# Ledger of designs, part 40: peptides against a protein of PDB entry 4Z63

Target 1, 334 residues: chain A of PDB entry 4Z63
Amino acid sequence: LCLGMNDLTGNIPEDLFHLKRLNLLGIQENRLSGSLSREIRNLSSLVRLDVSWNLFSGEIPDVFDELPQLKFFLGQTNGFIGGIPKSLANSPSLNLLNLRNNSLSGRLMLNCTAMIALNSLDLGTNRFNGRLPENLPDCKRLKNVNLARNTFHGQVPESFKNFESLSYFSLSNSSLANISSALGILQHCKNLTTLVLTLNFHGEALPDDSSLHFEKLKVLVVANCRLTGSMPRWLSSSNELQLLDLSWNRLTGAIPSWIGDFKALFYLDLSNNSFTGEIPKSLTKLESLTSRNISVNEPSPDFPFFMKRNESARALQYNQIFGFPPTIELGHNN

## One batch from the design tools (peptide; made by RFdiffusion4, then SolubleMPNN)

Design b1_p11_3_s2 (from b1_p11_3, 4 letters changed)
Fold by OpenDDE base, seed 3:
Structure b1_p11_3_s2 (fold): chain B 334 residues (1-334), chain A 11 residues (1-11)
Amino acid sequence: as target 1 above (334 residues)
Amino acid sequence: MGSSWISSVDL
């Protein structure tokens, strides 16, 4: 049953939960309100539940043990409160969980040893607190992780050295500290292609440790951290780099010539730093800007990107990395 | 061009 993208109001009719053979319920992009009914448990054949972009409130019901076929739960952009229900945090069937932009709170806990199918997790823009869950690397299929805009005080856990499944990681605006430790850990994530760390590490030094290596890194975003230091030499080994945003930091020194050697680099933002010297002539020879064939068919994160053009403006949402226009921004370097 | 930055959240 697909009833998404309407102006439906009120609660879900209780009689809908009598549909025991229903495999897909999509009621996204409506004005549905109240609590999400516990009677969802009656939908024992459910594979996909999409309740996103509604006015649902209260706690998410603890009924996911009665949903043994559920692979997709989308609840983003609602008013859900409380924690992740225990049955959801133990779901062996769940592939994708999206609860972005809710009011979920407390310590984030997932039973990753039970969640054997989980490949995508979006919990961005919630009220989770405490530390990052050290057991996330036990989710052996977890590829996409957005935990941005929560309050995960402290450092990236040392256990994340073993996060081999991790490909897309966002921690933007999560009160993280120690960028040197974070990068030193995350370099061991051999499948990591996208790393977004904007609004963390406030006033720290960007490490220039030549021992750091991110072989498969395509997207690095570390904007608005007030980071000190220079363009890091270790980044020159990330030959697949497509997008670099280091804007709104306090980076100094010259823009190095090797920045123009990235054959796939189509988006570069170094704006609002303190870079000095000449613009490298190699930037005028970026193959990605001269060739029309940027490969649009590459896997992207499941989480959206946001470009904020002004502190007071609403951010523009980009669902794919290739949605960004080819850009070189070097403005506001004084 | 306005001063932009990328994030994974609407800030």
Scores: peptide ipSAE 0.359, ipTM 0.867, DockQ to the pose 0.833
Fold by OpenDDE base, seed 5:
Structure b1_p11_3_s2 (fold): chain B 334 residues (1-334), chain A 11 residues (1-11)
Amino acid sequence: as target 1 above (334 residues)
Amino acid sequence: MGSSWISSVDL
């Protein structure tokens, strides 16, 4: 049953949950309100539940043990409160959980040992607090993780050295500290292609440790951190780099010539730093900017990107990395 | 053109 993208109001009729053979319930992009009924437990054949972009409130019901086939739960952009219910945090069938832009709170707890199918987790823009869950690497299929805009105090856990499945990671604006430790841990994530760390590590030094290596890194975003230091030499070994945003920091020194050696680099933002010297002539030879053959079919994160043009502007949403125009931004370096 | 920055959240 697909009823998404309408102007439906009120609660879901309870009788809808008597549809025991229902595999897909999509009611996204409406004005549905109230609590999500516990009677969703009656949908024992449910594979996909999409309640996203509504006015739902209250706690998410603890009935996911009765949903043994549920692979997709989409609840982003609602008013849900409380924690992740225990049955959801233990779901062995769940592939994708999206609860971005809610009011979920408390300590983030997932039983990753039970969540054997979880490949995508979006909990961005919630009220989770405490530390990042140390057991997140036990989610052995977890590839996409957005935890941005939560209040995770402290550092990236040491256990994330073992996060072999991790490919796309965002922690933007999550009150993280110790960028040197974070990068030193996350370099062990051999499948990491996208790393977004914007609005963390305020006023720290960007490490220039040549021992750091991100072999598969395609997207690095560490904007608006007030970071000190220079262009990090370790980044020159990330030959697959496609997008680099280090804007709105306090980085100094020259832009190195190796920045033009990245064959796939189509988006570079180094603006609002204190870089000096000449623009590298190698930037004029970026193959990605001279050839139109950027493969648009590369795997992207499941979480959207947002570009904020200035402090007062609303961010523009980009659902794919290749949605960004080919860009070299070097402005406001002084 | 004002310089932009990227995030994964609408800030």
Scores: peptide ipSAE 0.354, ipTM 0.863, DockQ to the pose 0.854
Fold by OpenDDE base, seed 2:
Structure b1_p11_3_s2 (fold): chain B 334 residues (1-334), chain A 11 residues (1-11)
Amino acid sequence: as target 1 above (334 residues)
Amino acid sequence: MGSSWISSVDL
């Protein structure tokens, strides 16, 4: 049953929960309100539940143990409160959980040893507090993780050295500390292609450790951290780099010539730093900026990117990395 | 033009 993209209001009719053979319920992009009914438990054949972009409130019902076929739960952009229900945090069938842009709170706890199918987790823009869950690497299929805009005080857990499934990681604006430890841990994530760390590590030094290596890194965003230091030499080994944003930091020294050696680098923002010297002539030879054929068919994160042009403007949403225009921004270096 | 920054959240 697909009823998305309408102006439906009120609650879900109770009789809808009598549909025991229902595999897909899509009621997204409506004005549905109230609590999400516990009677969802009666939908024992449910594979996909999409309640996103509504006015739902209250706690998410703890009924996911009665939904053994549920693979997709999309609840982004609602008013959900409380925690992740225990049955949801233990779901062996769940592939994708999207609860972005809610009011979920408390300590984030997932039973990753039970969540054997979880591949995508979006909990961005919630009220989770405490530390990052140390057991996230036990989610052996977890590839896409957005935990941005939560209050995860402290450091990236040491256990994330074993996060082999991790490909896309966003922690923007999550009160993280110790960038040196974070990068030293995350370099062991051999499948990591996208790392977004904007608005963390406030005033720390960007490590220039030649022992750091990110083999498959395509997207690095560490903007607006007030980071000190220089362009990190370890980044020169990330030959697949496509997008680099280090804007709004306090980085100093010269822009190194190796920045022009990235064959796939189509977006570079080093603006609002304190870089000095000449613009590397190698930047004029970036193949990605001269050739129109950027391969659009690459796997992307499930979470959107946002470009904010100023502190007061609404961010522009980009659903794909290749939605960004080819850019070299070196402005406002003093 | 004010310089932009990228994030994964609407800030």
Scores: peptide ipSAE 0.366, ipTM 0.870, DockQ to the pose 0.831; fails the geometry check
Fold by OpenDDE base, seed 4:
Structure b1_p11_3_s2 (fold): chain B 334 residues (1-334), chain A 11 residues (1-11)
Amino acid sequence: as target 1 above (334 residues)
Amino acid sequence: MGSSWISSVDL
């Protein structure tokens, strides 16, 4: 049943929960309000539940143990409060959980040893507090993780050295500290292609440790951290780099000539730093800017990117990395 | 022109 993209109001009719053969319930992009009914438990054949972009409130019902076929739960952009229900946090069937842009709170706890199918987790823009859950690497299929805009005080857990499934990771604006530890841990994530760390590590030094290596890194975003230091030499070994944003930091020194050796680099933002010297002539040789062979079918994060032009502007949403225009931004350096 | 930055959240 697909009823998305309408002007539906009120609650879900209780009789809808009598549809025991229903595999897909999509009621997204409406004005549905109130609590999400516990009677969802009666939809024992449910594979996909999409309640996103509504006015739902209250706690998410703890009924996911009665939904053994549920693979997709999309609840982004609602007013949900409380925690992740215990049955949801233990779901062995769930592939994708999207609860981005809610009011979920407390300590984030997932039973990753039970969540054997989880491949995508979006909990961005919530009120989770405490520390990052150390057991996330136990989610052996977890590829896409957005935890941005929560209050995860402290450091990236040492256990994330073992996060082999991790490909796309966002932690923007999550009150994280110790960028040296974070990068030193996350370099061990051999499948990591996208790393977004914007608005963390406030005033720390960007490490220039030549032993750091991100083999498959395509997207690095560490903007608006007030980071000190220079362009890190370790980044020169990330030969697959497509997008680099280090804007709105306090980085100094020259822009190194090796920045032009990245064959796939189509987006470079080094703006609002304190870089000095000449613009490297090697930037004029960026193959991606002269001949854009963009594979339209490249794997992308499930979470959107946002480009903010200034502190007061509404961010522009980009669903794919290749949605960004080819860019070299070196403005506002001294 | 004000320089942009990228994030993964609507800030």
Scores: peptide ipSAE 0.365, ipTM 0.871, DockQ to the pose 0.845; fails the geometry check

Design b1_p11_4_s1 (from b1_p11_4, 5 letters changed)
Fold by OpenDDE base, seed 4:
Structure b1_p11_4_s1 (fold): chain B 334 residues (1-334), chain A 11 residues (1-11)
Amino acid sequence: as target 1 above (334 residues)
Amino acid sequence: PSYVTTDTPPL
């Protein structure tokens, strides 16, 4: 049953939960309000539940143990409060959980040893507090992780060295500290292609450790951290780099010539730093900007990107990396 | 200048 993209209001009729053969319930992009009924437990054949982009409030009901076929739960952009229900945090069937842009709170806890099918997790823009969960690497299929805009004080856990499944990771605006430790840990994530760390590490030094290596890194975003230091030499070994944003930092020194050696680099933002010297002539030879053969069909994160001018501004949304225009921004340097 | 983030803006 697909009822998304309408002007439906009020609650879900309770009689809808009598549909024992229902595999897909999509009611996204409506004006549905109130609590999500616990009677969703009656939908024992449910594979996909999409309640995203509504006015739902209250706690998410703890009934996911009664939904043994549920693979997809989408609840992004609602007013949900409380924690992740225990049955949801233990779901062995769940492939994708999207609860981005809610009011969920407390300590983030997932039973990753039970969540054997989880491949995508979006909990960005909530009110989670405490530490990053050290057991996330136990989610052996977890590829896509957005935890942006939560209050995860402290450092990236050392256990994330073992996060072999991780490909797309966002921690932007999560009150993280120690960028040197974070990069030193995350370099061990051999499948990591997208790393977003914007609005963390306030005023720290960007490490220039030549021992750091991100083999498969395509997207690096470390904007608006007030980071000090220079363009890091270790980044020159990330030959697959497509998008680099280091804007809104306090980086100094020259832009190195090796920045033009990235064959796939189509988006470069170094704006609002303190870079000096000449613009490297190698930037005029970026193959991605001279040849129109950008592979438009590459895998992208499940979480959206946003272009912001300040913390409070409405942003342009980009659902795919290749949705970004080819860009070289070097403005507002010294 | 702008910057990239995954922080969802307020609606």
Scores: peptide ipSAE 0.563, ipTM 0.932, DockQ to the pose 0.836
Fold by OpenDDE base, seed 2:
Structure b1_p11_4_s1 (fold): chain B 334 residues (1-334), chain A 11 residues (1-11)
Amino acid sequence: as target 1 above (334 residues)
Amino acid sequence: PSYVTTDTPPL
């Protein structure tokens, strides 16, 4: 049953929960309100539940043990409160959990040993607090992780050295500290292609350690951290780099010539730093900016990107990396 | 200048 993209209001009719053969319930992009009924437990054949972009409130019901076929739960952009219910945090069937842009709180706890099918997790823009869950690498299929805009104080866990499944990771605006430790850990994630760390590590030094290596890194965003240091030499080995944003930092020294050697680099933002010297002539030879053939068919993160002018501003949304315009931004350097 | 983030803007 697909009822998405309407002006539906009120609660879900209780009789809808009698549909024991229902595989897909999509009621997204409506004005549905109240609590999500516990009677969703009666939908024992449910594979996909999409309740996103509504006015739902209260706690998410602890009934996911009665949903043994549920692969997709989309609840982004609602008013959900409380924690992740225990049955959801233990779901062996769940492939994708999207609860982005809610009011979920407390410590993030997932039983990753039980969540054997989980490949995408979006919990960005919630009220989770405490530390990053050290057991996330036990989610052996977890590829896409957005934890942005939560209060995960402290450092990236050492256990994330073992996060081999991780490909797309955002921790933007999560009160993280110790960028040197974070990069030193995350370089072990050999499948990591997208790393977003914007609005963390406030005033720290960007490490220039030649031992750091991100082999498959395509997207690096470490904007608005007030980072000190220079353009990091270790980044020159990330030959697949497509998007680099280091804007709104306190980076100094010259822009190195190797920045123009990235054949796939189509978006470069180094704006609002303290870079000095000449613009590298190699930037005028970026193949991606001279040739129109950007490979549009590459896998992308499941989470959207936003281009913001300030923390409180409305942002332009980009659902894919290739939605960004080809850009070289070097403005506002001293 | 702007910056990139995954922090969802307020509605």
Scores: peptide ipSAE 0.573, ipTM 0.934, DockQ to the pose 0.836
Fold by OpenDDE base, seed 3:
Structure b1_p11_4_s1 (fold): chain B 334 residues (1-334), chain A 11 residues (1-11)
Amino acid sequence: as target 1 above (334 residues)
Amino acid sequence: PSYVTTDTPPL
């Protein structure tokens, strides 16, 4: 049943939950309100539940043990409160969980040893507190992780050295500390291609440790951290780099010539720093800006990116990395 | 200047 993209209001009729053969329920992009009914448990054949972009409130019902076929749960942009239900946090069938932009709270806990199918997790823009869950690397298929805009005080867990499945990771605006430890851990994530750390590490030094290596890194975003230091030499070894945003920091020194050696680099933002010297002539030779053949068919994160002018402004949304225009921003380095 | 984030903007 697909009823998305309408002006539907009120609650879901209870009789809908008698549809025991229903594989797909999509009611996204409506004005549905109230609590998500516990009677969803009666939909024992459900493979996909999409309730995203509604006015749902209250706690998510603890009924996911009665949904053994559920692979996709999309609940982003609602008013859900409380935690992740225990049955959802233990779901062996679930491939994708998206609860971005809710009011979920408490400590984030997932039983990763039970969640054997989980490949995508979006819990960004919630009210989770405490520490990052140290057992996330036990989710052996978990590739895409957005935990942005939560209150995960402290450091990236040491256990994330073993997060071999991790490809796309966002921790933007999550009250993280110790960028040196975070990068020192995350460099062990051999599949990591996208790393977003914007609005963390406030006023720390960006490490210039030449032992750091991110072999497969395509997207690095560490904007608006007030970071000190210079352009890090370790980044020059990330030969696949496509997008770099280090804007809104306190970085100093020259822009190094090796920044123009990135064959795939099509988006560079170093704006609103304190860089000095000349613009490297190598930037005028970026192959990605001179040749029209950007590989449009590369895998991307499941989570959207946003280009913001300030924290409170409406942002331009980019669902794909290649949606970013080819850009060199070096402005506001005074 | 702008910056990139994954923070969902307020509606």
Scores: peptide ipSAE 0.551, ipTM 0.928, DockQ to the pose 0.841
Fold by OpenDDE base, seed 5:
Structure b1_p11_4_s1 (fold): chain B 334 residues (1-334), chain A 11 residues (1-11)
Amino acid sequence: as target 1 above (334 residues)
Amino acid sequence: PSYVTTDTPPL
């Protein structure tokens, strides 16, 4: 049953939960309100539940043990409160959990040993507090992780050295500290292609450690951190780099010539730093900007990106990396 | 100048 993208109001009729053979319930992009009914438990054949972009409130019901076929739960952009229900945090069937842009709170806890199928997790823009869950690497299929805009005070856990499944990771605006430790840990994530760390590490030094290596890094965003230092030499070994945003920092020195050696680099933002010297002539030879053959078919993160002009501005949403226009932004370097 | 983030803007 797909009823998404309408002007539906009120609660879900309880009789809808009598549909025991229902495999897909999509009611996203409506004005549905109230609590999400516990009677969802009666949908024992449910594979996909999409309640996203509604006015739902209260706690998410702890009924996911009665949903043994549930692979997709989308509840982003609602008013949900409380924690992740225990049955949801233990779901062996769940492939994708999206609860971005809610009011979920407390310590984030997932039983990753039980969540054997989880490949995508979006819990960005919630009220989770405490530390990052050290056991996330036990989610052996977890590829996409957005935890942006939560209050995860402290450092990236040392256990994330073992996060071999991790490909797309965002921790934007999560009150993280110690960028040197974070990068030193995350370099061990051999499948990491997208790393977004915007609005963390406030006023720290960007490490220029030549021992750092991100072999498969395609997207690096470390904007608006007030970072000091220079263009990091270790980044020159990330030959697959497609998008780099280091804007809104306090980076100094020259823009190095190796920045033009990236064959796939189509988006570069170094704006609002203190870079000096000449614009590298190698930037005029970026093949991605001269040849129209950008492969639009590359895997993208499941989480959206946002381009913000300032902290209060409405952001432009980009659902895919290739949705970004080819850009070289070097403005406001002084 | 702009910057990239994954923070969902407030509605």
Scores: peptide ipSAE 0.543, ipTM 0.924, DockQ to the pose 0.870

